# Peptides against a protein of PDB entry 3WG5: the designs that were tried, part 129

Target 1, 218 residues: chain A of PDB entry 3WG5
Amino acid sequence: LAKNIVYVAQIKGQITSYTYDQFDRYITIAEQDNAEAIIIELDTPGGRADAMMNIVQRIQQSKIPVIIYVYPPGASAASAGTYIALGSHLIAMAPGTSIGACRPILGYSQNGSIIEAPPKITNYFIAYIKSLAQESGRNATIAEEFITKDLSLTPEEALKYGVIEVVARDINELLKKSNGMKTKIPVNGRYVTLNFTNVEVRYLAPSFKDKLISYITD
Target 2, 218 residues: chain A of PDB entry 3WG5 as posed
Amino acid sequence: LAKNIVYVAQIKGQITSYTYDQFDRYITIAEQDNAEAIIIELDTPGGRADAMMNIVQRIQQSKIPVIIYVYPPGASAASAGTYIALGSHLIAMAPGTSIGACRPILGYSQNGSIIEAPPAITNYFIAYIKSLAQESGRNATIAEEFITKDLSLTPEEALKYGVIEVVARDINELLKKSNGMKTKIPVNGRYVTLNFTNVEVRYLAPSFKDKLISYITD

## One batch from the design tools (peptide; made by RFdiffusion4, then SolubleMPNN)

Design b2_p17_1_s1 (from b2_p17_1, 6 letters changed)
Fold by OpenDDE base, seed 1:
Structure b2_p17_1_s1 (fold): chain B 218 residues (1-218), chain C 218 residues (1-218), chain A 17 residues (1-17)
Amino acid sequence: as target 1 above (218 residues)
Amino acid sequence: as target 1 above (218 residues)
Amino acid sequence: AKVVGIEPISFPNRAAL
């Protein structure tokens, strides 16, 4: 019986259009190999909304389950990272990580202060994040509060409130705990039951371009 | 004889207006204590030009020497980080770090492609980076090539070409090697000879806000 | 990528998150 393949890739730093390219490349490789899933080890404080939305769309169009794993300890899925997580087939977090703080901003002023987003933009992202939560059967109230209160949660809280599906210390624990779980959103139009029995874990390294771009964007 | 104090602080991730706040806070603490210098352990792939320019200005206005130390191994002073380094009183790099790649961009398109800066903007930053290099007695030709060729250098190359002043593996080696060096730009209107004899090293931790913002911006 | 944009590239219609 051929081993089920699970890919693991790291995405770290700001969410940019190059982060989209990373997601697309990693997911495409895993799709080509008909992997059981890809796990994206995510450590991001946020980034661009446009890139985030594209990433979410790319995840939603994935032919295989995309698991967002907030890892390692000390990592975050902040802001755009939270949206990406909520747009994914399964969310896991390592102990000592965080998720949330999703308030949109226009940017930063010359003095370093945040330029607040107008209500129209804030409301758009409230609707958007709630949609992601609702579509995935996750806590839409907390999703809204990630924006309205700039709320951040621990893995334990996020699990408790039904924002995430798994708390796991490492890839092996993640695979063990998520084995037999259904994806929170469809994969190619159907909810998939994850099968992490007798798996081969394959790590994808950043490309030279990805390293250069992560080097450029992080 | 009172020990000379040297502060060490870490700045990691994207250069944002919050990074300015970190620089300002760290430098201000060191100024208040009349430190011999502050060493900023920098690991950045770049960020916002406006924030970068403000950081450079803040460094130039420092009452004490600001040493940019590209650290740890694997770290970079990319893009905005290079400008910041060139605007500082001394640049050090650890082995296995990098500096350069300074080409300005407007941002990223929806498809993840770079939106190139128009020639006007590129030329502005060429002039700016050359000015920083010239003012500090560093290699202005290489500074230009950081933009025009998107050049990146190793510590050894950067030292060889007169972009940086020190290659050091750790803080102790940095202090040892930079002891007796003159700052590359004035401190409060005068070039300062660094005195790292009988020093106390004090580490500054990120504030909760800095952690939150690094968590937001990295 | 090195957003060395002088102008606060406030993409008027683009939010940062």
Scores: peptide ipSAE 0.021, ipTM 0.267, DockQ to the pose 0.090; fails the geometry check
Fold by OpenDDE base, seed 5:
Structure b2_p17_1_s1 (fold): chain B 218 residues (1-218), chain C 218 residues (1-218), chain A 17 residues (1-17)
Amino acid sequence: as target 1 above (218 residues)
Amino acid sequence: as target 1 above (218 residues)
Amino acid sequence: AKVVGIEPISFPNRAAL
């Protein structure tokens, strides 16, 4: 019986144009192999809004389900990472991770203080994050509060409030718990039921370029 | 039976004089072929006010219906994009998109802060955006609030409040939902009923120049 | 005349989320 392939790849660090390239590469590999899904192990403090929006678009254009997994314990899907998660086909979190804190900023001053975004920008991202939540059938009120209250949630809270779909300690538990779940957004116009009954897990290593950029940007 | 042709073209990125050239080219091609309509897949953060006003005029001078479709998911018709949409014969949005945030600014300071427009300019654009909404039979109060409150809306909110006409996931759903709708503004002095029953969809590719400019301006 | 941008919320390429 042809084994369903599930790819697992890691994305760590700041969300940048290079992070988009990583998402694009990983998803493309999994698409070419007609994988059942790709799991992205995400650990990010946030990053660029433009890169984030492009990543969300790339996920939504995927020919296969893209599962965002906030992993390992101690990881976060903070700021831009939350938007990416909300734009995905399924969100999972490991225990000891966090999601939220989505208020946009213009940057940091020399003294490390936040340069606040004007209301125009904040309101745009409120609408955007609410739209992502609504499209995926997730809690749009909490999505707004990720901005307006700079709210952060534990995995258990996020699950309880309908922000995420799975809490899992590892890939095996994630596969087990998500087996038979429908994607929260369509794949090629259809909601897909995940089938993880007889799967081969393939890990995608970061490219040499990915490692170099991560090293320089961190 | 002669197939009605519907053209689809993409406009992405900043609204500039080059964006006007894209609109003009795309609409001209569709006019020459006596197309039933042209759909512009719009994804813009916004841009120049002068270019925006010229684009609105070009749309209003079109010999065929111009449908603005905020697409794909994650796209926006932000700022100048909202004005363009409000100046069009029909507005559609995909799930996960946004519209609004129309407050004019003079630009950005070196620190990334907004340089505010003086009240005279803000008031001019309030009157202008209200006029576009009124002409198209759309919600002029919300159009004003796109400026005064820097409001942004989801597709569902925009539909609910009478800002847009269609929420659609893709071109096929857009054609299906908009079939039999009247244009919100006249084409050659008449409101046109859209006929998408037996249509051929033709995609217009961006020119090499369009691609180069997009790459440089992003 | 410096063309008044209805500069969007340009997500300034610098807007960090």
Scores: peptide ipSAE 0.027, ipTM 0.292, DockQ to the pose 0.093; fails the geometry check
Fold by OpenDDE base, seed 3:
Structure b2_p17_1_s1 (fold): chain B 218 residues (1-218), chain C 218 residues (1-218), chain A 17 residues (1-17)
Amino acid sequence: as target 1 above (218 residues)
Amino acid sequence: as target 1 above (218 residues)
Amino acid sequence: AKVVGIEPISFPNRAAL
């Protein structure tokens, strides 16, 4: 019987257009091979809102389940990373990781102070993040508070509050715990039940370009 | 004889106003204790230009030498991190780290593409990064190329080209190699010769706020 | 002054997250 493949790829660093290209490449490879899913090991401080929105859109357009896995311990899905996670088919976090802090900013002042996004932009992203949470059946109140209170959560808190689906120490535990779970958003218009029975895990390495870009953006 | 103290602190993640607060806190502690230096273990993908400029200014206003150490292996001083490094009294990098990719951007488009900074902004940062390099006696041509070519360098290349001063695997090697080096910018108006003979290394932990912010910005 | 950025700087119509 043809082994069901689960791809695993790492995306680390700032969310940029190059991060979009990485997501697109990784998901495309997994789609082409009709993988059961792709797990993206995400460790990001955040980044660009527009890149984030495109990544979310690319995930939502995926022909296979995209699992965002905040990994390894010490990693985060911060700011833009939280939006990406909330836009995904399943969120997992390793113990000792974090999620949240989604308040949009315009930038930083010459004195290093945050330039607050004007209320119109903040409200836009409140609506956006709540939409992602609602569409995925995740806690929209907490999603809003990721912005309004700059809330950050542990994996255990995020699980407890219904922000994420899985706490897992490693890929094997993730596969075990997520086996039989239904995707939180549709794949090709259908909610998919994950089947991680007798899967082959295949790691995708960063391309030379990805390494260069990670080198540039990290 | 009172032990000369060298402080070591970690700054990881995006360059934000909170990162400024971390730099300020760490440097202030080291100043108050009349440390020989503070080593900032930097791992950043970059961040906000204004926060960066304030951090540079805070470093330049330091009463003690501030050594930027790109650490651990796999870390980077990317984008804003490069400017911070170039604004510091000494740059060190661990093997397997990177520096560069300093092209300013306005943001990312809804499709994840980079929104280029207009030429006026790019030229401003070219002038700025060249100024930092020139003031520190570092390679201003390479500093410009960090922007104009989005250049990134290994520690060995950065050392070879006169961008950085030290390649070191750990704090002990850094202290050994940088002992007797002159700061690349003044401390209180004077270039200081580093004295890492018989020093006590004191690690500064992130505050609860710093952990929260790192949790938020990483 | 239009906030000029090194990544991630967002301009008034575009937020950094």
Scores: peptide ipSAE 0.023, ipTM 0.259, DockQ to the pose 0.110; fails the geometry check
Fold by OpenDDE base, seed 2:
Structure b2_p17_1_s1 (fold): chain B 218 residues (1-218), chain C 218 residues (1-218), chain A 17 residues (1-17)
Amino acid sequence: as target 1 above (218 residues)
Amino acid sequence: as target 1 above (218 residues)
Amino acid sequence: AKVVGIEPISFPNRAAL
């Protein structure tokens, strides 16, 4: 009986065009093997909006469910990471992680002060993050507050407010708790019910290139 | 008598994949109009190495001379900006600008500390920046020190050490001083002598997309 | 191939998002 494969890969550090390449590579491998899902262990302080939007688009185009798992304890899906999570088929968080703080900035002035985004850009991302939440049946009001109040939530709060679907201590608990859940967005136009009853977990190591780029971007 | 057109465009902020798109767009417009040159007013703290390398490659593939002008006063061609400048056909700086600080980092730790690049990556960029300097007939020793000592230079120092070709207060002075200079790298396999004796200056505005992405990446 | 953020050390790469 062909075991349903679940891939697990780590994406850590700033969201960049290379992070897009990592997502693309990992999802592509899992797609090629007709995996039940891929779990991305995400730990990011945020990053580039363009890369973030491309990653969201790549996730939404995935032929398999993409689960964003904020892991390990102490990790965050901060800023761009929140958008990526909200664009995914399922969000899980480990205890002691966080999600939110999504206010767009233009960057840093020479003195290290944050350059505020003009209202037009802030409003664009408010609309965008709300759309991701709405499309995934997640709390769009809280998604907006991730920007307008720079709100950050614990896993318990995020679950309570309907931002995420699972709190899990490890991959085994994640698989157990998410088994039988429907994806929050479609896979190839259909909501998929996850089947983790008889799965083989395969860990994807970052490529040498991925390690090198993660090393250069982190 | 068809006036030789010189395009001027501004590229400000972090070097990203979108910055590549801006360079590509601006250079393409100037190529299409058979401009004498394009001047890119550069003000960057640095950015992504992949985008930087792609930008350098795009400049080197340009059908017209690309002049990097570190402008206005207070601007910098820092880090990635230095590599871009060193890969271009001519470098100019305004008084009160800087160039250098080219040490590659892997990024920032969660505590905001710089993650040092492994020696292999640092050595790669030492070789790369030296190659750019050597190919352009610029000071390869100083180019190396931009990494090994994280050296930053004033326009006067950069000119003195043979890192740049022109110090200019504005576009008019730049055109005047660079008139009759040969490009430091080939254009379509040939070193070109710049002719700014009878030119029309055309300013390229950033596209709405360019403004938006610059806003999001800054 | 790690794309080195050639950011000047002085600018905290705060994620723009």
Scores: peptide ipSAE 0.024, ipTM 0.265, DockQ to the pose 0.108; fails the geometry check

Design b2_p17_1_s2 (from b2_p17_1, 9 letters changed)
Fold by OpenDDE base, seed 4:
Structure b2_p17_1_s2 (fold): chain B 218 residues (1-218), chain C 218 residues (1-218), chain A 17 residues (1-17)
Amino acid sequence: as target 1 above (218 residues)
Amino acid sequence: as target 1 above (218 residues)
Amino acid sequence: PEVVGIEPISFEDRAAL
C-alpha cells in the first residue's frame, strides 16, 4: 500500500510576507504530492497582521489539512501565531510552549515602547479572532481574551479550554494522537479525518530565499 | 472615443505583506478595467525584503504598466521602495522627494540600532538590485551604490544618472511628461508606449482592510 | 523574544531593505 505522505516544515520567527511565502511554498509542495497533511512546526513571537490574515486565508484555501504544531519546547504561537493556529485545520502544542497574547499594536516606538492600537483596530481583531475560533469550533471566549486580557496559555490550559486539539512531545506522538481526528475546519468543503497510519514523514527545508529572509527577519 | 483610464492609488508606509496586498488589489482592479496604466503614489521608508520581492514580481506580472510615483513632496522611495521602483515600468519623482538607501539590514535591535546584514545577504541584494536596474535599462552602478554606499538621490540626480524617467510636480505633469514614453520593462512580453491622451484619472481608495493595516503599520 | 504583536514589524524589528 502506497504510504501516505505527511510533510513537516518549520516556520520560525516573525510573521511577515516572507512567512506567507513559506506557508504558500510548503503547502503547495504538499498539495502537489497529495499529502495526507502538512505539519508546520511554528515558533513565532508574532508579527504583522496583514501577513497573518493572508496566511490564514492560504491555510483555509489549502487542498490538504494544515496542522500547526507549536514546537519545539520553548516555542510559542504568540500574537499573529495564535491567529494562524486558530485558522488551521488542527492545532498541536509541545509541552513547554505557549499560545496567546494577541492584542494588536501599531508597532514599537523607537524607544521600544508599544504603540497601542486604537479601539477600532482592537475591535476588528476581536471580531476576527472570534470568527476564527467559531469557524473551527474552538473557544471564542478565550480567543477574545487573548486580546482583551493579553492572555497566554500553556498547552494544557489551551487543550482544557478547547483552544487546541493535541498536546504532543514530538512528531511521532502528534501523528499518533491526531490519527483519526477530524479537521476543525473544512478541506475542500469537507471535514477530513486524518489518516496517519503507515505514513512517510517528509521534512521540507527552507529554500535559499527562505533562509535569506529568515536570516533578515531574525 | 472611450477615454483610457489611468488609475492612481497611494501606498504609504512600510513595505510589508499588506503592502503586497495593496499592490495586488490595485493592479488587479486596473487590469480588470484594461487601464492604460496604474500610478502608485509611493511614500515609504522601506520595509521587508520578502514583501518587496513579491511586490516586484507582482509588478512584473502586471498586464498593464505600473508607474511608481514618489509623491508627494517630502515622500521617499527608500530602501525596499527603491527596489520596487526599479522593478516598475516607469519611475517618476516629485520635487523634494528621495530615492535610495537600499542597504539591507537584519532589523533593529531593541535599542533602535541597526542589526547589520551579513555579507551574503548584502551581496544577494546587490545582485538583485543590479538585475532590476539592468532589466529596466537603468543605472546598475548607482543601483549597487544604493546599497554599498547607502546612497540617496534627489529626483534631479536620479533623473540625471538614469535611475528614474520623470520628474513631475503632480499627476497632470506626470501624465503629460510620460505620455508617449515606453515602459522600461515589458508588459505581457512587449514594451508598451504609454498613451495619456484624453485619459480619465480614477483614484483608488484603500479598502477597509487596507486602512486597518496602514493604521497598524503606521 | 518579545511578543511581536499583530503589529507592523516595528521599525525596530524590521529586517529592512
Scores: peptide ipSAE 0.043, ipTM 0.280, DockQ to the pose 0.180; fails the geometry check
Fold by OpenDDE base, seed 2:
Structure b2_p17_1_s2 (fold): chain B 218 residues (1-218), chain C 218 residues (1-218), chain A 17 residues (1-17)
Amino acid sequence: as target 1 above (218 residues)
Amino acid sequence: as target 1 above (218 residues)
Amino acid sequence: PEVVGIEPISFEDRAAL
């Protein structure tokens, strides 16, 4: 029987326009093969708000479920990574990872100090992150507190508070635990029940361009 | 007689993933209306290499001619802006603008100092910028020197050296001077002769999203 | 225009042209 395919790809580092390209490429490959889902192993300290918003939009426009998996242990979906996760069809975290700390900043001054976002910008991102949480049926109060309190959560806390759906040690446990779950947002206008029974896992490597730009951005 | 439409849009500030979205939106609108061309009034100090490469690709995939116009006086197509210009179907500059200074950097250190790109990265961008120049029939030696010498040129110098095609004070002069010119790269596999006789100029405003992200990135 | 980062935007990893 033809095995359903699940793609797994890694996105590591800052959220940038290149990160958007990685998401787009990976999701497109998985879409082309009519995969059951794509799992993105995410490890990010954060990044650009513009890139983040585009990535969220790309995920929401996906023809297949996009699962954000904060992995490996020690990884984070910090800042922009949290927004991306909240925009996805399913969030999983490995033990020893973190999510949150979503306060927007304008940038860094010449002295390396944070330039605070004006209230208008902060309020915009509060509204935005709450919308992502609400749309996905996740905890919008905690989503707001990721900004207002700069809250950062463990996987266990995030699960408990209804921010994420799965805590998993590895891909196999993720597939096992998420099997039969419904996506938290629609795929092509419909909530999809994930079927990870008899799946083939395919790992996507970074393209040469991906490696180069990552190397440039490291 | 149905006037050929020329769209004009402004892109100002850092080259980012959002800048890509602006380019994509503007070009798409112009493509949908089967415009004679789109003119992008560009004013940028530079930005992200990844976004730049995506923008170049989007321009090269355009179904209509994309003209980069460094405007107004005081504007620049610096760094990433130069690459974008070199990837376009036609480059124009207003008097008092600049182009060049294309040396890649890895970023800024915590103290605000430039982190130099390793030779491997610098050499990659040298090859890339030379390819853009060669593909468009522009001066590849000068394109290299935009990196190796951090060269910045006036419109008059850029025209003289064969980096750009037009010096124009305003849109009307640009249309007049570029009328009958061939695109420097193909449109849908063919070099196009620009016809700006009896054209209607349509200005595209930034979307609300564009304004917001620009406001956030300012 | 300072690129609004969502913290922590490590500046170090931004290849800038």
Scores: peptide ipSAE 0.029, ipTM 0.271, DockQ to the pose 0.099; fails the geometry check
Fold by OpenDDE base, seed 3:
Structure b2_p17_1_s2 (fold): chain B 218 residues (1-218), chain C 218 residues (1-218), chain A 17 residues (1-17)
Amino acid sequence: as target 1 above (218 residues)
Amino acid sequence: as target 1 above (218 residues)
Amino acid sequence: PEVVGIEPISFEDRAAL
């Protein structure tokens, strides 16, 4: 019996246009193989809002479920990473990870101080993040507080508050716990029930280009 | 009977990318020899958050138990050092050492005053440090207070509050007291019971490169 | 369009602990 494929790919570092290219490449590969899902092991401190929004759109346009997995322990889905997670079909976190701190900024000053976003921009992202939460049936109040309070959560808190769906130590536990769950947003207009009973896990490595770009941007 | 090896390595000074390289090298050597554990004699005033997070990840990815030992007397696991400790499989402290003071900063001004981290960053690290504590079954309330109150603890206080596992005067006492303890986090997905009954202690010296870098950064 | 960074808290380069 042809095993359903689950792809796993890692995306680490700042969210940029190159990160979009990584998401697009990985999801496209998984789509081409009609994978049951792709799991993105995400570790990001945040990044560009434009790239983030494009990534969210790419995830939402996926022909297969995209699972954001904040992994490994010590990783974060910080800032832009939270938006990406909230835009995905399922969120998992490893113990020892974090999510939140979503307040937009314009950048950093020379002295390292945050340049605050004006209320107009902040309010835009409040509406945006609430929309992502509402669409995914996740806690929109907490999503707003990720901005208004710069709230960050542990996996246990995020699960408790209904921000995420799974706490899992590794891919095997993630597959086990998420098996039979419905996607939090539609795939091709339908909520998909994840079937991880008979799957082959395939890891996608970053391309040489991906590695080079990451090296230049780090 | 082939004696199980316990490696001991010293990491001293600021937490930097070079400190990560030291951790990685030392843990890799110990992993290659299938050591029972590696003990890192840690003495740090703190350092870079990025390097700290990478070090925590490297520890958590270790194939063998990593014991953080705040040593010798007068040493500290200050700031970044506390995070590293909380991310480890076991924490020990020598009498006369300290742990805590974990509030993130953006740096120092020209006059030596602290540039405070914005709430966004502070809240992120609150979540992060609480996550490390929770994962390791250590006191998450105190972990938070390491940030919110800039709390620093003695070994006796840290033990009392369930932040650390062992107070030990030297490596021999550490091995004796930690013998039969379970790791506070998994090793390769399993909690390991430390077996220090028949061990050979091997000291890892800093490489010439490590020494040179430390000399340049000090 | 002012690139609103949902900048990472570039915890990396600037946060000291």
Scores: peptide ipSAE 0.042, ipTM 0.311, DockQ to the pose 0.090; fails the geometry check
Fold by OpenDDE base, seed 1:
Structure b2_p17_1_s2 (fold): chain B 218 residues (1-218), chain C 218 residues (1-218), chain A 17 residues (1-17)
Amino acid sequence: as target 1 above (218 residues)
Amino acid sequence: as target 1 above (218 residues)
Amino acid sequence: PEVVGIEPISFEDRAAL
């Protein structure tokens, strides 16, 4: 029986157009190989809203389940990372990680202070994040509060409040706990029941380009 | 029995004069082929008010029903996109999309802050958006609040409040749900009952020009 | 008619999350 493949890839740092390229590349590889799923180990402080929205779309268009895993301990799915997670087929978090803090900003002033987004932008992202939560059957009230209260949650809180699906210490525990779970959004129009009973885990390394870009954007 | 044709085309990005050209081209193709309808998969953050008004007029002058479909998940009919939607024969939204945030602005300052529109301009667009809502039998109060409160809605909220007609996950669900619905504005002076029982879906690809312009305007 | 921009909420260019 051909072992089902699960890909694992890392996305770390600011969400940019280059991060979209990473998501696209990783998901495309996993799609081409008809993987059971891809797990994205996500560690981001946030980033560009445009790139985030494109990433969410790319995930939602995936031919295979995309699992966002906030990993390792100490990582975060902050701001844009939360939106990406909420747009994915399954969210997992490692103990010692965080999710939330989603209030949009227009940028930073010359003095380093946050330039607040006008209500029109904030309200847009409130609707957007609520729609992601509702679509995925996740807590839309908490999703809104990620913006309105700049709320951040622990994995345990996020699980308790129905923002995420799994708390897992590592990939093996993630696979074990998510085995038999349905995706929170459809894959090709259908909710998929994950089957991780006999999987080969394949790690995708960042490309040379990915490494170079990460080096330039850090 | 000749299959009724439904066209599907994508319009993504900022609303400009080039976006008008896309609408015009797509609708014209569908008109020439006597299509049952055209579905425009719309994903826009907004754009120019002049282009928006021209697009609304072009839709309203269409010889066939024009369905605005906020798609895919993660897409928006933001600002100008909301006006376009409200000016159309039917609005659908995919789960995970948004509509609203319609407050007009004069532009952005050098520091990136919004230049507010004067009350005269804001009031003009309030009247305009209310007119679109009233004409289409949609919620004019919410339409006004898209401006006055910079309101944005989820698909479920927009449906609930009578801003849109359909929430659909994909084109097939859209066709299924909108089958037998009347257009919200007339086609050639008559409200048309949509018949999607035996339709061929034809996708219109962006022209080389459309791709080039999108590349330049990004 | 003043080209009133219903400017894109260019969420893209300006919103950081």
Scores: peptide ipSAE 0.041, ipTM 0.316, DockQ to the pose 0.091; fails the geometry check

